Peptides against a protein of PDB entry 2AUS. Designs and how they scored, part 122

Target 1, 323 residues: chain A of PDB entry 2AUS
Amino acid sequence: ADIKREVIVKDDKAETNPKWGFPPDKRPIELHIQYGVINLDKPPGPTSHEVVAWIKRILNLEKAGHGGTLDPKVSGVLPVALERATRVVQALLPAGKEYVALMHLHGDVPEDKIRAVMKEFEGEIIQRPPLRSAVKRRLRTRKVYYIEILEIDGRDVLFRVGVEAGTYIRSLIHHIGLALGVGAHMAELRRTRSGPFKEDETLVTLHDLVDYYHFWKEDGIEEYIRKAIQPMEKAVEHLPKIWIKDSAVAAVAHGANLTVPGIVKLNAGIKKGDLVAIMTLKDELVALGKAMMSTQEMIERSKGIAVDVEKVFMPRDWYPKLW

## One batch from the design tools (peptide; made by RFdiffusion4, then SolubleMPNN)

Design b2_p18_1_s4 (from b2_p18_1, 12 letters changed)
Fold by OpenDDE base, seed 2:
Structure b2_p18_1_s4 (fold): chain B 323 residues (1-323), chain A 18 residues (1-18)
Amino acid sequence: as target 1 above (323 residues)
Amino acid sequence: SEKEKFLKEREERRKSLK
């Protein structure tokens, strides 16, 4: 998520009409909610599905979806996409995750050995999905990006870990315990990051949402509920982006594929097959799609399908039909 | 300690659901 992608400008003279669309920070409160994502602090106890059902009741919503399951006992960052933004969670499922974990060792191990062995688990690891996973129980490789030991207190090890999507921290701790020779189990787990969503000023509780919705509906104060809901564009910050001409927006909003002439600017390093976000020049999310060309091909070619549009978010009427 | 802080915050989050 933190990789700054270079922006390559293809059309430096392209302007946008300020009368068209609704930029993320200029949506009326009802529209902001319809295109919103909550950075929820999921409490320990409920399932991720129960928490989504509670948010729907609290905010009087027809639909919502979460950006990757947390087990009942696991707390922390659960992105919840609202209403028309519900399908933006597809962008968050493949995103990297960070956790703070408490590992309990089943025997005494010198601190130097704990530190040495845990460092060996940075990089590629082999995991088997747990029995409760909907994923076929095939061995698969996963990346551990980093392990940071926060505290060692006898047999208790508190650590931060950055991982590839679908890495099982419980399985990682089990393997660390085996490598230490004493065994270990996961005592506690908190998710501190899910792609662009982290522990910051945007993190809110279920209680915060109850209070903020009440302030809006009963007192007419929208500022709190507005701040508690992020624009759906936040959920695609980690994706490579392609910015398009105003004249291309309505076609893509109708489900047409993006062609090369519609591109104004794009991120470097897009590969064929990548999930990309199609944006307006006002940083509004039009659609998600699959790149059919590399960045280099999108620069060099004058024509062709650049992106196969998989999911439209923008309403058809925000930009005029210019074809 | 960081462990004690982590466990305290977890217990506070668990109590807020009651």
Scores: peptide ipSAE 0.378, ipTM 0.897, DockQ to the pose 0.048
Fold by OpenDDE base, seed 5:
Structure b2_p18_1_s4 (fold): chain B 323 residues (1-323), chain A 18 residues (1-18)
Amino acid sequence: as target 1 above (323 residues)
Amino acid sequence: SEKEKFLKEREERRKSLK
């Protein structure tokens, strides 16, 4: 999520009509909800699926989905995509995660040894998914981006950890315990980040959502519920982006593949096969798709399919058909 | 301590569901 991507401009004269579309900050409240993502503070106890069902009930929604399962006992950042934004969760599933974990050691270990061994777990680790995972139990490599020890209190180690998606912190702690020679288990876990969603002023509880929905429906105050819901574009901030001409938006919104002439600007470092976000010049999410070209090919070529459009989000009528 | 703060915040979140 933290990789700053360079923006390469192909057409520096491309303008956008301010009358077309609905920029993220200019959506009416009902439309904002339809294209929203909640940065939910999932409480400990319920499943991620139960929490999504409760949000649907609280906000009177037909559809919602979450950006990556948290175990029942695990709290913290659970992005919940709403209604027409529901499918944006596919952008969040592969996103990096951060956790704060409390590890309990099964024996006494000198602090210097704890620090030294935990530092060795930064980088690539080999994991096997747990038995209860829907993922096939094949050995797989995962990246640990960083480990920050927050506190060592005897046998208790509180640490922050940044990891690749689908890294099991429980398994990491088990392996750290083995490397320390005493064994360890995960006492507590909180997710503090899921891609672009983190612990910040956008983090809301289920109780907040109840209150904020009430303030809107009964008191006519939309401010709180508006603030509690992020635009769906937040859920793709970590993806490489391609910005397209106004004339290309309606075609892509109808499910047409993005061709090279439609590109105004794009991020550097796109590879063939990457998941990319197709954006308007107003930073509206049109679609997610698979890059069929690299950034370099999209710059050098005058024609061809740049992106195979997989999922359209934008309504077909926000931009005029210019074909 | 950071541990005590973390555990306190967890307990507050657990109580808010009851």
Scores: peptide ipSAE 0.386, ipTM 0.898, DockQ to the pose 0.049
Fold by OpenDDE base, seed 1:
Structure b2_p18_1_s4 (fold): chain B 323 residues (1-323), chain A 18 residues (1-18)
Amino acid sequence: as target 1 above (323 residues)
Amino acid sequence: SEKEKFLKEREERRKSLK
């Protein structure tokens, strides 16, 4: 998620009208909520769906959605996209995840052997989705980006793990236990990262949300609820971006595909088929879409469809119709 | 220990729901 992407400028003379749109930091509180994402610390116990339903009740919202299910017993980072931002979860589903896990071994194993075997599980692994998953139970490859052992205490192994989306930590631990020859199970699990969302100052509890909403509605203090909600643009920080001319914004906001002439600047390394964020020059999210060209093709070509627009977020009236 | 801290924080989060 921390991949710094190079920015290639196609039009260095492109200006933006400061009167058009609503940059993330300039949204009134009601509009900020309408385009918000909460970095929720999901408690252990409830389902991710129950927690989303509670947030909707607490904040008096019509719609919300989460950026990837946590099991009832699993705590930690659950991005919850609000109202008009609800569909931004599409950007978070494919994002890498980090967890802290407690593995319990079913026998005694020398520490050096634990460390050696766990290191072998960095890289590509083959998994079968569990029965409770909405995913078809077919064998599939997943990436383990890193394993960091935090503590070994007899038969208990606390470790940090970075994984590709839809890697099952319970299955990983089971296979580690088999490789160690003694067996193992997942005792505890916490998600510490979901794409751009991590354990930081933006992480809030359900209790925090109750209190912060109360301070706003009863006491007129909006500061806390404003800080508790991230702009939807946070949920796309890990995606490759394409920044467009003011004259192209309204067309894309109406659901038109992005054409090459509308591009001002873009990230390097976009491939055909990649999920990309279409941004204004004020870093407002206009839409998510599928790249129909590589970065190189978008630079070299004068015309054609650059992005197939899949999900529009920006209202149609934030920028003038210039077509 | 890091394990004890992790388990303590989990228990605190579990209690906060009651």
Scores: peptide ipSAE 0.389, ipTM 0.900, DockQ to the pose 0.048
Fold by OpenDDE base, seed 4:
Structure b2_p18_1_s4 (fold): chain B 323 residues (1-323), chain A 18 residues (1-18)
Amino acid sequence: as target 1 above (323 residues)
Amino acid sequence: SEKEKFLKEREERRKSLK
């Protein structure tokens, strides 16, 4: 859900030094890659891990990680975080997902009944994870945010579905088939969204990456590889954000917890225990952390630990130590 | 149809791996 988060300003006089840091749009190409995330169109066939290994080979990288496994047969949006950005996948794992699925019914069902039953699967559903999942096979509730039927062609139903992270579309289709009384299976699946990553101009293939890397290394053309890699900040767009003073950046970059006096502005609706992104006033990702206060507590309190810093991304030298 | 388009695009993506 593109929930536009309200921004609450605590310090309207806070300025940022333009000479400090590297805003997402001003990184040299090597630094951009070091803090990059690829919106990969994963082809059907390979595992998500094989695709990550190929990207590492294509781009001559030491480290990379993906923002949530796609099964071998599943294509589409696979965010691949590079090098120093690798740990940003933690922000993408809990993110909502969208898929286009082809469901095949095992019997004839009137279109009106298909539409009616599929609408009943919007909202909360109870799922048991499949045996092959690393997730404990406990019954759990998951949210289906929306189901959009794209086409009904006899026994074939093409639909778009927005779901909570870790919703199994194969299991959803199985239960829809049971509710229709004829049974169903998942014929095809494509992921069209993973949090802030979607099918758009930033979606690239493995072939694109080969070509774009070649254009950079052999022809000196950086433009294509620069466009093919998103800044790591893209991978946290869906998280609640806290923007901090320049004087607080170096401390957080050294692994210090964020205290309330360091906060300039923050999103509304932060709860204690939420994963939050700590940002500079130039929208640079400093760290991910766990909120130790609500938004309201961070506004009302003059002191205390606001965020327990879990994952630092920013180098220690981008901002001066001012304490 | 949207189904035919979806299946065609899938087959193109499968061929591009070869």
Scores: peptide ipSAE 0.383, ipTM 0.898, DockQ to the pose 0.048

Design b2_p18_2_s1 (from b2_p18_2 with T1S M5R A7K F13Y)
Fold by OpenDDE base, seed 3:
Structure b2_p18_2_s1 (fold): chain B 323 residues (1-323), chain A 18 residues (1-18)
Amino acid sequence: as target 1 above (323 residues)
Amino acid sequence: SLEERRKKYAGRYEEAIA
């Protein structure tokens, strides 16, 4: 998520009308909520679905969805997309995750051996999905991006781990324990990151949401609930972006594919088949789609379908039809 | 203050998650 993507400008003279659309920073509070994502600190105990149901009740919402299940006992970063933003969670499902885990060893192991063996689990690992997973119990590879040992206290090992989406930390710890020869189990787990969402000033509790909602509804103070909800555009920060002309926005908002002439600027390194975010010049999310061209092809070609539009988020009336 | 406001709404969290 932290990889700075180069921006290539195709049309440096392209302007945007300030009267069209609703930039993330200029949405009225009701509209901000309709296109919002909460960086929730999920408590241990409830399921991710129960927590989403509570948020819907607290905020009086019809729809919400989460950016990747946390087990009941697992706390930490749970992105919850609201109302019209609900489908943006599809961008978060494949995103990398970070956890802090407490592993308890079932025997004494020298610290040097713990460190050496855990380092061997960086890279590609083979996992079996747990029995409770809706995923077929086929062996699959997953990437462990990094393991950072934070503390070793006898048989307790506190570590940070960055992983590919759908890596099971419980299974990782089990395999580490087997490799150490003594066995191990996961004592505690907290998710510290889900794509662009991390432990920062945007992380809020369910208690915060209750308080902030009442401050708004009963005291007329919007600032707290506004800060507690991120714009849906936050949920696509990790994706490659394509910025389009004002004249192309309404067509894409109606579900038309993005054609090459509509592109103003784009990130470098887009490949055919990549999930991309289509943005306005005001950094509003119009749609998600599949790249039908590379960045290079989008620069060199004068015509053709650049993006197959899969999910529209922007309302059809935010920008005028200019066709 | 934020703290005074939180005190005003004490107990509503428990009601919301019940």
Scores: peptide ipSAE 0.267, ipTM 0.891, DockQ to the pose 0.936
Fold by OpenDDE base, seed 5:
Structure b2_p18_2_s1 (fold): chain B 323 residues (1-323), chain A 18 residues (1-18)
Amino acid sequence: as target 1 above (323 residues)
Amino acid sequence: SLEERRKKYAGRYEEAIA
């Protein structure tokens, strides 16, 4: 999520009509909800699926989806994409995660040794998915981006860990325990980040959602529910972006592939096969797609398919047909 | 206040998760 991407401008004269579209922070409340993502503080106890079902009930929604499963006992950041934004979760599933974990050691280990051994687990690790996972139990590599020890109290080690998506913290702790020679288990786990979603002022509880929905529906106060729901564009902040001309927006919104002439600006470092977000010049999400060219090819070429459009989010009528 | 509003809707959470 924290990868800074350079923006390369291909057309510095491209302007956008302010009358077209609905910028993320300018949507009417009903439309904001239809294109929303909740940064939910998932309580311990329920499954991620139960929590999504409750949100649908609370907010009177037909559809919702979550940005990556938390186990029942695990609390913290669960992005929940709403209604027309539901499929934006495909951008969040592969995103990096951060956790705070409490590891309990099964024996006494000097603090210096704990620190030294845990540092060796930064980088690539080999994991086997747990039995309860729907994923085939094949050995796979995962990246541990960082381990930060927060506190050591005897046999209890509180630490922050940044990991690649689908890294099992329980398995990491087990391997750390083996490396320490005493064994260890995961006592507690909280997810503190899921891609662009983190513990901040946007984090809300199920209780907050109930209250804020009633404030809106019964008291006519939309402020709280508006703040509790992020625009769907938040869910793609960590993706490489391509910004397109107003004249290209309606075509892409109809499911046409993005061609090179439609590009105004783009992030550096796009590779063929990357998931990319197609944006308007007002930072509205039009679609997600697969890059068919690198950034360099999109700059150098005058024609061709730049992005194979996989999922359209924008309604077809927000921008006029100019083709 | 936010607190006064929360008091007004006490019990709605339990109904929503039931």
Scores: peptide ipSAE 0.263, ipTM 0.886, DockQ to the pose 0.933
Fold by OpenDDE base, seed 2:
Structure b2_p18_2_s1 (fold): chain B 323 residues (1-323), chain A 18 residues (1-18)
Amino acid sequence: as target 1 above (323 residues)
Amino acid sequence: SLEERRKKYAGRYEEAIA
């Protein structure tokens, strides 16, 4: 998620009108909530769906959605997209995840052997989805990006693990236990990262949300609830981006596909078929779409459909129609 | 203070998750 993508400028003369749009940092509080994402610290116990329902009640919202299910017993980072931003969660579903896990071994194993075997589980692993998963129980490959052992205390192994979306840590621990020859189970699990969302100053509890909402509604203090909600643009930080001319914004906001002449700048390394974020020159999210061209094709071509627009977020009236 | 303000709204969490 932290891969800095190069930005290629196609039109160095393109300017943006400061009177148009609502940049992420300049939204009125009501509008900020309508286009918000909460970096929630999900407690252990409730389902991700129950937590989303509670947030809707707490904040008096009609719609919300989460950026990838955590099991009831699992705590930590659950991005919750609000109201008009609800569908931005589709950008978070395929994003990498990080966890801290406590593995309990069913026998004594020398520390050197634990470290050696766990290192072998970095890379590609074969998993079968759990019975409780809505996903068809077909064998599938998943990537383990890294395993970092934090502590070994006898039979208890605390470790950090970075994984591809839909990797089951419980199954990983089971296979590690088999490879160690003694067996193992997952004692505890916390998600510490979901794409661009991590354990940082933006992480908030359900208690924080209750308190901060009442500070705003009853005491007139908006600063706390404003800080507790991130702009929806945070949820697309990990995606490749295409920045467009002011003259193209209204058309894309009406659901028109992005054509090559509308591009001002773009990230390097976009491939045909990639999910991309279409941005204004003020870093406002206009839409998500499927790249119909590579970065190179978008640079070299003078015309054609660059992005098939799949989901619009920006209201139609933030920018004028210039066509 | 933040702590004093939180005390004012004690019990609202339990009501919201009920």
Scores: peptide ipSAE 0.271, ipTM 0.889, DockQ to the pose 0.928
Fold by OpenDDE base, seed 1:
Structure b2_p18_2_s1 (fold): chain B 323 residues (1-323), chain A 18 residues (1-18)
Amino acid sequence: as target 1 above (323 residues)
Amino acid sequence: SLEERRKKYAGRYEEAIA
């Protein structure tokens, strides 16, 4: 998520009409909620689905969805996309995750050996999904991006770990324990990051949401609930972006594929098959789609389908039809 | 204060998660 992508400008003269659309910072509170994502601090105990159901009840919402399941016993960062933003979670499912884990060793191991062995688990690992996962229990490779040991206290090892989506920390800890020769289990787990969502000032509890909703509805104070909900555009910050002309926005909002002439600027390093965010010049999310061209092809070509539009978010009426 | 407002609504959390 922290990779700054280069921006290549194709049309430096392209302007946007300030009267069209609703930039993320200019949405009325009701519209902000309709296109919102909560960075929820999920408590231990409930399932991710129960928590989503509670949020729907608390905020009086018709629909919501989460950006990747946390187990009942696991706490921390659970992005919850609201209403019209619900499907933005598809951008978060493949995103990298970070956790803080407490591993308990089943025997005594010298600290130097713990550190050495845990370092060997950075990189590619082979895992079998647990029975409780909706994923077929086939062996698969996953990436461990980094392991940072925070504390070692006898048999207890507190560590931070960055992983590819769908890496099972419980399985990682089991394999570390086997490599140490004594065995180990996961005592505690907290998710500290899910793509662009992390432990920061935007992290809110269920209790915060209850309070902030009532401050708005009963006391007329919207500032708390407004801050507790991020714009859906936050959920795509980690994706490569393509910014389009005002004249192309309505067509894409109607489900038309993005063609090369509609592109104003784009991120470098887009490959064919990548998930990309289609943005207005006001940084409004229009749609998610699959890149049908590389960045280089989108620069060099004068025509063709640049993005196969998979999911539209923007309403059809925010920008005028210019066809 | 934020704390005083939270006290006003304290029972509603339990109702919302029940």
Scores: peptide ipSAE 0.289, ipTM 0.900, DockQ to the pose 0.907; fails the geometry check

